# Ledger of designs, part 106: peptides against a protein of PDB entry 6J54

Target 1, 223 residues: chain A of PDB entry 6J54
Amino acid sequence: NENLFASFIAPTMMGLPIVTLIIMFPSLLFPTPKRLINNRTISIQQWLIQLTSKQMMAIHNQKGQTWSLMLMSLIMFIGSTNILGLLPHSFTPTTQLSMNLGMAIPLWSATVFTGFRYKTKTSLAHFLPQGTPALLIPMLVIIETISLFIQPVALAVRLTANITAGHLLIHLIGGATLALLNINTMTAFITFTILILLTILEFAVALIQAYVFTLLVSLYLHD
Target 2, 42 residues: chain B of PDB entry 6J54
Amino acid sequence: QFQFTGIKKYFNSYTLTGRMNCVLATYGGIALLVLYFKLRSK

## One batch from the design tools (peptide; made by RFdiffusion4, then SolubleMPNN)

Design b2_p11_8_s2 (from b2_p11_8, 8 letters changed)
Fold by OpenDDE base, seed 5:
Structure b2_p11_8_s2 (fold): chain B 223 residues (1-223), chain C 42 residues (1-42), chain A 11 residues (1-11)
Amino acid sequence: as target 1 above (223 residues)
Amino acid sequence: as target 2 above (42 residues)
Amino acid sequence: LREILEALLLL
């Protein structure tokens, strides 16, 4: 049982926080362009960022587009950390609930406060859906307020649970394949094939979760 | 556009202003209830 | 809100 959670322990060397270096490492994979026509890899990266930016900011007006840089940096950070976390013997900071809450709560609070500051009437009206029967208004407003406070928790837990569950499944199936190598080679081959398919799925999940996290933050801003 | 008269003009679920007023009224009601129970416990 | 709920159900 201890072996299952060993990969989720924060790594330290000599009592120093190596976690900070792990968090900063993905930033090295995305250098800033210095030329009008850059290298092929940088050009592809910039193209992907532009496409995702246009897709995410399509729902926002000019005032909401001010958040584009932050949202793009967030998706690149979460996506890169999740992909790097699928490497053997790697630690993913996004598997830690504290990390995801540390991102979700400030971003959510910022979106809610900006909504109240610039769109006070629409933000207050959001607690009551249009066309609600008069008798259900008090109950529905209470439910909607509770729903608002659950949003940052759901945002953080979704990311943490999906990445953590993927890592656990890879570990369990990987352990099962190794145990079955000397017992039944055919069964071990089948389980290994499932492991490969699962790892491919986890790469997709890693990117999707990064996208969903940023998209939901963007949607909370738009209201 | 719905034309509301009387109290329904200010407290309705169809207009933006009406929805806002309903939300504020519900929060005010909850705050008064909490205050009432707090004062009653003394 | 409807789109948010649909997004929450899908992912």
Scores: peptide ipSAE 0.219, ipTM 0.808, DockQ to the pose 0.027
Fold by OpenDDE base, seed 3:
Structure b2_p11_8_s2 (fold): chain B 223 residues (1-223), chain C 42 residues (1-42), chain A 11 residues (1-11)
Amino acid sequence: as target 1 above (223 residues)
Amino acid sequence: as target 2 above (42 residues)
Amino acid sequence: LREILEALLLL
């Protein structure tokens, strides 16, 4: 089992952690534009950022749109790290629950506190759904309060579990394919086809999880 | 449109103010219970 | 909207 999780160990070189370099590497893939008409790659990146920004910020007013830079940077960071993590022998920082909690808890706290600061009445009212029978009010308020505190945990665990599970599945199916090459070539070919399809799915999952993580943070901000 | 009178005006699950007051009352009640048990054990 | 999104995520 240690071999299965070997890819999730934080890499070190000469006793120094290279995780910092891995985390910073995605930033190099998104250079700042210097021209009105940029290269095709940069133009596509800008188009995607503008498209996603427009869609995500459509639910927010002018005050909420001030978070656009943070949310777009978040989705680009998580998305790029998740995609890079699908490369052979790569380390994906977002598979580490500690990292995802480190992102989720502050962002969640910021959104909750911002809500209480600027929309105190509405935020407090969210602990009680509209139309609740009077006898259920105390219990439901407690449940909703607990639900609120579960949000950052659910946000972090969802991202971690999806990415980690995908990596494990690719590893297992890949290992099985290699093992079957010398046993039954036909079965190995079928397993390899499944691996390819799974890899395509994991690319989609990587982007979706980045989007969902950012969208939920944005939605919590909107209340 | 909701028209409430008396205590229901301030504590209801339909109006924004009513919902807020219900939440505050619930938290206040819990705080008092915790305080009671803490003082009782002391 | 959150409930709808959460339901979609469970798929």
Scores: peptide ipSAE 0.165, ipTM 0.812, DockQ to the pose 0.025
Fold by OpenDDE base, seed 1:
Structure b2_p11_8_s2 (fold): chain B 223 residues (1-223), chain C 42 residues (1-42), chain A 11 residues (1-11)
Amino acid sequence: as target 1 above (223 residues)
Amino acid sequence: as target 2 above (42 residues)
Amino acid sequence: LREILEALLLL
């Protein structure tokens, strides 16, 4: 059991946690543009950020557009950490439920509180779907209230479970391929092909989970 | 467009204000129940 | 609400 989860243990150097440095590392990959016309790599990066920003913020009014910077920073952070986590023997901070809860709970609470602060009537009305029979109103309001409190947990667990399951599967199949290299080269080649297809899938999952996480935060803000 | 009279004007599941009032009434009812059980235990 | 629920179910 310990060998399977060894890749998910928080790395330490001389008893000092280096997780802080790992969390801060993706920020170095996104330099701020200083010129009107930058290098091709920076220009492509900024173009992608602008496209994703326009897509995600299209559902929001001008007040919701104020959250654009935070939501874009969130998707870039989660996306970059998830992609970097697919490197061999790399540690992904987003596999830690504590980190994902640390992001989900404050962002969820901020979106809920901003909804109640600026759109009190609409936010309160969301606890009761339109057209509900009168006898079901109290029970449905309770269910919607419970659903609201499950949102941050579901948000964090979804991200953690998807990334963790992908990493475990890559490690297991990777270990199986190495073990089969000396037993049967043909079966090892088949298993290796599956591993390559799985890694491509995990790249897509890494980006999708970052997008879904940020999108759901955005949807909770929009109400 | 829905036209409601009496209590249905304030407590309905079709209008925004009616839905809000139903939610507040539900929370108020739960709060009163909790308060009742708390006072009963004393 | 319906669109949000459908989107949540699809994700």
Scores: peptide ipSAE 0.209, ipTM 0.815, DockQ to the pose 0.025
Fold by OpenDDE base, seed 4:
Structure b2_p11_8_s2 (fold): chain B 223 residues (1-223), chain C 42 residues (1-42), chain A 11 residues (1-11)
Amino acid sequence: as target 1 above (223 residues)
Amino acid sequence: as target 2 above (42 residues)
Amino acid sequence: LREILEALLLL
């Protein structure tokens, strides 16, 4: 079973953590535009950023729009790391729960504190859903409070679990395909086809999870 | 739209202020209970 | 409404 999790071990070189370099690598894929009309690749990137920004930030007021840069950088970071993680023998930093918690907790805290600072009444009222029967109010407030504190954990675990599960499936099916090559070629071909389909799915999941992570942070900000 | 009288005006689950007051009352009640048990144990 | 969105996004 050690071989199943070997790909999730943080890579080190000479005892030094090179994971920091791996985390920083995606930033090189998104250079800052310098020209009025940039290269096709940069133009596509900027268009995608504008499109996603328009969709995500449409629900926010002017103060919420200030978070646009943070949220767009977040989705680009998570998305790029997830996609790069699907390369052969690549290490995906987002499979590490520590990293995702490191992103989720500060962002969640910032959104919650921002909500309490500028929308104190609304934020406090959010602990009690509208139309709750009077007898259930104390219990529901407690549950909603607990739910609030679970949000950063759920945010991190969701991303970690989805990406990790995808990688595990790819490794398992890939290993099964290799094992079946000498046993039954036809079955190996079927498993290989499944592997291809799964890989395509994981590309979609990688982008969706990045979007969901960022969207939920945005929703917490809107509260 | 919502007509509340008496205590329901301040503590209700429909208005923003009412919901806020209910939440504060709940937290206050819990705090008082915790304080009570803490003082009782001493 | 937010809870529904979160539930849908658990995918």
Scores: peptide ipSAE 0.214, ipTM 0.820, DockQ to the pose 0.028; fails the geometry check

Design b2_p11_8_s3 (from b2_p11_8, 8 letters changed)
Fold by OpenDDE base, seed 4:
Structure b2_p11_8_s3 (fold): chain B 223 residues (1-223), chain C 42 residues (1-42), chain A 11 residues (1-11)
Amino acid sequence: as target 1 above (223 residues)
Amino acid sequence: as target 2 above (42 residues)
Amino acid sequence: SKELLEALLLL
């Protein structure tokens, strides 16, 4: 059973946590453009960032668009870490709940406080959905308040659970495939095919979860 | 557009101001209840 | 946006 979770243990070297270096590594994959016309790799990266920025920030006003740098860096970080985590013998920092809470809580707090600071009236009104029957108002306000505080936890847990579950499933199916190689070759082949399909799915999940995490932060900012 | 008169003008679930006031009233009521029970225990 | 938020919360 310990072998199943061995890949989720934060790696250390001589007692020093090298997870910090692993977290910083994706930054090397996105160099800053220096030329007006860069190479194809940087151009594609900038194009993707530009497209996602336009799509994600379209709902925000001028003040909200100031968060574009933060949100784009967030999606690039989570996306890159998730994709790199799918490499063989790699550690995925986003499988750690502490990591995701460390991102979710400050970002959520910043969005909520920004909302209360600049749009206090609207932010307070969001605790009561429009058209609520009068008798249900107190209860619903309480529920919406609780729902607000669940948001940072939901952000962290959603990302952690999806990435961790995907990795765990890959390990389980992979282990089963190896075990079945000498027992039933045909079944092992089927299991291996499932593993390949699952791996492809996890690449998609890795990007989707990065997008969802960033989008939800953006939506909380927009209220 | 909704036209409210009387107390419904300030406390309603349709207008922005009404919703805000309802939320504040709810929080205020809860705070008063908590305060009441706290003082009652003493 | 509310519906989108609810849908995304289910993911």
Scores: peptide ipSAE 0.189, ipTM 0.838, DockQ to the pose 0.027
Fold by OpenDDE base, seed 2:
Structure b2_p11_8_s3 (fold): chain B 223 residues (1-223), chain C 42 residues (1-42), chain A 11 residues (1-11)
Amino acid sequence: as target 1 above (223 residues)
Amino acid sequence: as target 2 above (42 residues)
Amino acid sequence: SKELLEALLLL
């Protein structure tokens, strides 16, 4: 069990934390464009960023589109870190709940406070769904208030749990495959096939979780 | 559009203003209850 | 629809 969770321990080199370098590393993979027509890789990256930006900001008004830069940087950061975390012997910062809470709580609070500042009536009215019977109003307002405070926790835990669970499964199946290589090669081949399929799934999950995290932050800003 | 008269005009679950007032009334009631129990403890 | 989307994303 200790070996299974060893990949989630913050790496240190001679007592110095390398976590900071790992967190900053994804930024090097996205160079800023300096030409009108860039290389194929940079053009594809920019195209993807534009597509995701248009999709995420389509729900927002002009005031909400001010958050586009922050939301796009967030999705790029989480997505890149999650994908890089699938590399062998790589540390994924987003597997740390502290990291995800550190992102979720400020962003959630910013969206909630922005909502209360510019859309006070709508934000306050959101605590009471339309058509609620009069007798259920106090209880429902309390429940919606509790639900609001659970949002940042759910946002952080969802990302952490999904990425962590995926990593654990890859390690478990990978370890089982290696153990079965000397016992039964046929079974090892089956487990290896499952590992490949799981790895492909985790690539999708890594991107989806980044998208969901950013989308929910954006949705909380709109609502 | 629902036409509400009297107290229902200000406290309803259908209009935006009514919903806001209901939420504020609920928070106000909870605050008063908390204050009551706090003062009762003394 | 937005609330439904949020609910679905919470799953």
Scores: peptide ipSAE 0.180, ipTM 0.835, DockQ to the pose 0.026
Fold by OpenDDE base, seed 3:
Structure b2_p11_8_s3 (fold): chain B 223 residues (1-223), chain C 42 residues (1-42), chain A 11 residues (1-11)
Amino acid sequence: as target 1 above (223 residues)
Amino acid sequence: as target 2 above (42 residues)
Amino acid sequence: SKELLEALLLL
């Protein structure tokens, strides 16, 4: 049991936490462009950022589009950390619920506060769906209020659970494959095939969860 | 456009203003209940 | 929008 969760322990070197370095490392993978025509790697990165930016900010007006930098940095950070976390013997900071809550709660509160600042009537009206029977209004308003406060928790837990579950599953299937090598080679081969397919899936999940996290933050801003 | 008269003009689930007022009324009611229990227990 | 949000919450 201890070996199963050992990969989720915050790494230290000589008693000093190196988690800060791990969190900062993805920033080195995305250098700032200096030329009009950059090299292929930077050009591809810019192209991807532009595509995601256009798609993400299409639902926002000019005021909402001011969040473009924040949302793009968020998706790049989460995506890069999730992908790097799939490397062997790596530590994924996004498996820590504390980190994801640290991102979700401020961003959610900022979007909610921004909504109340500029669209007070609309934001308050969202607590009551149109056409609600009069007798159900008080209860429904309470439910919608609770739903609002669950959003940051759901946002953080979704990201944490998906990434953590993926890591655990890879570890378990990998361990099972090694255990079956000298017991039943045929079964070990099947398990190994599943492991490969699972790792491919986890690469997709890593990117999808980054996108979903950022998109939901964006949608909260829009609403 | 919806045509409401009386109290329904201000408290309805169809208009934006009506929905807002309903939400505020609900929060106000809850606040009053909390205040009542707070003062009662004291 | 709300349907999309609900669908995304299931992921």
Scores: peptide ipSAE 0.148, ipTM 0.836, DockQ to the pose 0.027
Fold by OpenDDE base, seed 5:
Structure b2_p11_8_s3 (fold): chain B 223 residues (1-223), chain C 42 residues (1-42), chain A 11 residues (1-11)
Amino acid sequence: as target 1 above (223 residues)
Amino acid sequence: as target 2 above (42 residues)
Amino acid sequence: SKELLEALLLL
């Protein structure tokens, strides 16, 4: 069991925290374009970023579109770290709840405060859905207030839990495959096939979770 | 568009201003309750 | 789209 969770321990080398290097590494995979006509790889990256940006910012007005850079950088960071985390024996920073809370809470608070600052009436009105019976108003406002404060927690925990669970499953199925190699080769082959399918699924989950995290932040901004 | 008069003009669940006022009234009520229990304890 | 997003949140 300890060996199973060893992959989630923050790595250090010679007493120095190499976690900072791991976090910064994905930035090297996305170089800035220097030419009008770039390489195919860079062009594809920029195209994907542009498409994703247009899709995510479609719900925002001119003021909300100022957050485009932040949101796109966030999705690229989380997505890249999640994908790289699927490598064997790799450490995924987004499996750490502290990391995700460190991102979720400031971004959530920024969106909430921005809403209260520039859209005070709308933001306050969101605590009460339209058409609520008069007798339910106080209770519903309380529930909606609690729901607001649960948002950053749910945002962080969702990302952490999904990525962590995926890692655990890969390790467990992988370990089972190795254990079955000398016991029953046919069963081991089936288990290995499941492992491959699971790995493909986790790649998709990694990207989806990055997108969902960023999208929810943007939705909170839009209110 | 709803036309409200009297108290319903300021406190309703349909208009934006009415919803806002209801929220503020709820928070005010909670604050008063907390204050009441705090003063009662002493 | 909202329902799809909610379904994705269950992953």
Scores: peptide ipSAE 0.197, ipTM 0.816, DockQ to the pose 0.024

Design b2_p11_8_s4 (from b2_p11_8, 8 letters changed)
Fold by OpenDDE base, seed 1:
Formats: C-alpha cells, sequence, structure tokens
Structure b2_p11_8_s4 (fold): chain B 223 residues (1-223), chain C 42 residues (1-42), chain A 11 residues (1-11)
C-alpha cells in the first residue's frame, strides 16, 4: 500500500517543501505578451484563453464578468497542473484534498457572499424551489441549506477523486505491463494498449475537471 | 399572473417575495426552537 | 441552472 500511494506524497528536499515551487511552475508557462503580433505558440495560447473566456462568461452579466480574471486564472491553473501531473514520476498538487479544499472553500464562500450582498432576494429565494407544496416548504428549505454547504466539499472531492483515480489506474496498469513483459509479451502488449487508451482519457479528464470546477464556481456566482 | 390574498400573499412558493419570506420564516422558526431548548436546558 | 448543475454533478 505504501508503494501504491508513494507518488501522492508531497515531495521535500532536505526538509524544505518543494511543493511551493511545483505550484508556482505553471505560471511560467503563461508569459504575458508584449507585442501586438506574438509568436505562433503565444498567439494560439491567447486564442484558447479568449475562447474559453467567452464561453464561460456568456452566462454572466457585466457584473459577473468582473470575475472573469479570477475564473480564467483558476481554470488555467487547475488545467495546467492536471496536464503536467500526467508526466511520468511527477507530483500533482491537485491530488491533495487539502489543496482543492483550499481553493474551493474561499471561492465558494466569495460567490455565496457576493450573491447575498447584491442579490439578496433572489439568493434567499433559491433555498425554496418554485411551486413546492406549502406543507413541504420547511423540510425542503432545510435540505436545500444542507445542499448549499455540501457544494464546496463536493467540488473539492470531485476534482481530487477524478485526478487521483486516474493516476492510480495509470500506475497500476503501467506496473502490471512491466511485470507481464517478463512473463508473456502478448498479454503485456494488450495491457500496454489499454494503458495508452487510459492516458488519452486522462488527458481529457484533466481538462474537463478543470473546466467543470471553474464552471460550477461560475454557476454558483450567477445563482 | 398569480393573484394571492391574505397570508398566501406573503407566504407562497410561486412569487419571489413569497419564497423569500418562507425561507426567512423557516430559519426564524428553527432559531426560536434552538433558543427554546437552550433556555430550557438552563 | 439546477438542471445544468445536476447534469454536471453526474460527471
Amino acid sequence: as target 1 above (223 residues)
Amino acid sequence: as target 2 above (42 residues)
Amino acid sequence: VDEILEALLLL
């Protein structure tokens, strides 16, 4: 069991946490352009950021578009860390539940508080679905309140579980493939094919989870 | 579209104001119950 | 919004 979860242990050198450097590393992949017409790689990157920004902010009014910078930085951070985590022998900070809770709780709290501050009537009305029978109103309001407090936990656990499960499967099937190379090369080839298909799936999952995390935060802001 | 009279005007599940009032009433009721049991335990 | 939220929760 220790060998199975060894890749999820926070790396330290001489007692100093390298985790801080790993978290800051994705920021180096997104340089700020200084020219009107940049290099092809930077222009493609900016184009992708603009497309995702337009899609995410299409739901929001001008007041909600003030959060565009925060939400775009969040999706780029989670997406980049998840993709970099698929490199062999790499550490992904998003596999740590503490990291994801550290992002989810403040962002969720900020969206809930901004909702109550600027849209008090609509935010309070969201605790009761429209058209509910009068006798079920008290119970349903309690359930909806509990549901609200589960949101940050569900947000963090979803991201953690999906990324962690993907990494575990890649490590297990990869290890099994290496072990089968010495026993039966044909079965090892089949398991290797499954590993390739799984890695492609995990690239998609890494991007989707970053998008879903940011989208849910955005939806909570819009209410 | 909905014309409510009496108590249903303020406490309904269809209008925005009615839904808000129902939520506030439920929270107020729970707070009063908690306060009652807290004072009873003394 | 609730339907979108439910669909996203299933993912």
Scores: peptide ipSAE 0.233, ipTM 0.832, DockQ to the pose 0.027
Fold by OpenDDE base, seed 3:
Structure b2_p11_8_s4 (fold): chain B 223 residues (1-223), chain C 42 residues (1-42), chain A 11 residues (1-11)
Amino acid sequence: as target 1 above (223 residues)
Amino acid sequence: as target 2 above (42 residues)
Amino acid sequence: VDEILEALLLL
């Protein structure tokens, strides 16, 4: 059982935590452009950021578009950390619920506060759907309020659960493949094929979860 | 446009202002209930 | 927004 969860322990070197270095490492992969026409890698990165920014900020007005830098940095950070986490013997910080809550709660609170600050009437009105029967109003307002407070938890848990489950599944299927090599080679081959397909899926999940996390934060801002 | 008269003008589930007032009234009611129980237990 | 949120919550 210890071997199953060993990959999720915060790594230390000589008693010093290297988690800070791991979290900072993705930033080195995205250098700032210095020229009008940059290298192919930087150009592709800029192109991807522009595409995602156009798509993400299309739902926002000029005031909401001020969040573009924050949201783009968020998706790049989560996406890069998730992808790097799929490397062998790597530690993925986003598997830690504390980290994801640390991102989700402030961002959610900021979006909710911004909504109440600039669109007070609309934000308050969102607690009551249109056309609600009068007798159901108090109960529905309570439910909508609870729903609002569940948002940051759901946001953090979704990211944590998806990434963690993927890592666990890769570990389990990988371990099963190794165990079956000496027992039944044919079954081991099938299990290995599943492992390959799963790893491909986890690459997609890593990017999708980064996108969904950022998109939901954006939607909370737009609401 | 919805035409409401009386109390329904201020408390309705169709207009933006009406919905807002309903939400505020609900929170106010809950706050009063909490206050009541707090004062009662003291 | 709620429908979109519900759909995204399933992911």
Scores: peptide ipSAE 0.179, ipTM 0.838, DockQ to the pose 0.028
Fold by OpenDDE base, seed 2:
Structure b2_p11_8_s4 (fold): chain B 223 residues (1-223), chain C 42 residues (1-42), chain A 11 residues (1-11)
Amino acid sequence: as target 1 above (223 residues)
Amino acid sequence: as target 2 above (42 residues)
Amino acid sequence: VDEILEALLLL
């Protein structure tokens, strides 16, 4: 069991935390465009950023579009870290609940406070769904208030749990494959096939979770 | 458009203002209850 | 938004 969770321990070298370098590393993979027509890889990256930006910001008004830079940087950060985390012997910072809470709580609070500042009536009215029977109003307002405070926790836990669970599954199936290589090669081949399929799934999950995290922050901003 | 008169005009679950007032009234009621129990403890 | 949120919560 200790070996299963060893990949989730923050890496240190000579007592110095390398986590900071790992967190900053994805930023090096996305160079800023300096030419009108860049290399194919940079052009594809910019195209993807533009597509995702248009999709995410389509719901927002001009005031909400000011958050585009922050939301796009967030999705790029989480997406890149999640994908890099699927590399062998790599540490994924987003598997740490502290990291995800550190992102979720400030962003959630910023969206909630922004909502209360600019859309006070709508934000307060959101605590009471339309058509609620009069007798249920106090209880429902309390439930909606509790629901609001659960949002940042759910946001962080969802990302952490999905990425962590995927890593654990890959590790377990990978370990089982290696163990079965000397016992039954046919069964090992089956488990290896499952591992490949699971790895492909985890690539998709890594991107989806980054998108969902950013989208939910965006939706909380829109109310 | 629901035409509400009297108290229902200000406290309803259908209008934006009515919903806001209901939420504020609920929070106000909870605050008063908390204050009551806090003062009762003394 | 609530339906989208529910759908996203299932992911």
Scores: peptide ipSAE 0.188, ipTM 0.834, DockQ to the pose 0.027
Fold by OpenDDE base, seed 4:
Structure b2_p11_8_s4 (fold): chain B 223 residues (1-223), chain C 42 residues (1-42), chain A 11 residues (1-11)
Amino acid sequence: as target 1 above (223 residues)
Amino acid sequence: as target 2 above (42 residues)
Amino acid sequence: VDEILEALLLL
């Protein structure tokens, strides 16, 4: 059982946590463009950032669009860390709930406080859905208030659970495949095929979770 | 457009102001209840 | 927004 969770232990070197270096590593994959016409890799990256920025920030006003840099950096960070985590013998920082809470709580707090600061009336009104029967108003306001405080937790747990579950499943199926190689080769081949399909799915999940995390932060900002 | 008169003008679930007032009233009511029980315990 | 939020919460 310990072997299943070994990949989720934060790696250390000589007692010093190297997690900081691992977290910073994805930044090296996205260099700043220096030329008007860059190489194909940087051009594709900038194009993707531009497309995602246009789609994600389309719902925001000018003040909300100031968050574009933060949100784009967030999606690139989470996306890159999730994809890199799928490499063999890699540690994924986003499998750590502490990491995701560390991102979710400040971003959520910033969006909520920004909402209350600039759109106080609208933000307060969001605690009561439109068209609520009068008798249900007090209860629903309480529920919506609780729901608000669950948002940062849900944001962090969603990312953590999806990435962790994916990695765990890959390890389990991979381990089963290796164990079955000497028992039943045909079954091992089927299991290996499932492993490949699962790995492809996890690449998609890695990107989707990055997008969902960033999008939800954006939606909380928009209210 | 909803036309509300009287108390419904200020406390409704359809207008922005009405919703805001309902939320504030709910929080105020809860705060008063908590205060009441706190003072009653003393 | 609520519908979008609900849909995203299911992901």
Scores: peptide ipSAE 0.203, ipTM 0.836, DockQ to the pose 0.027

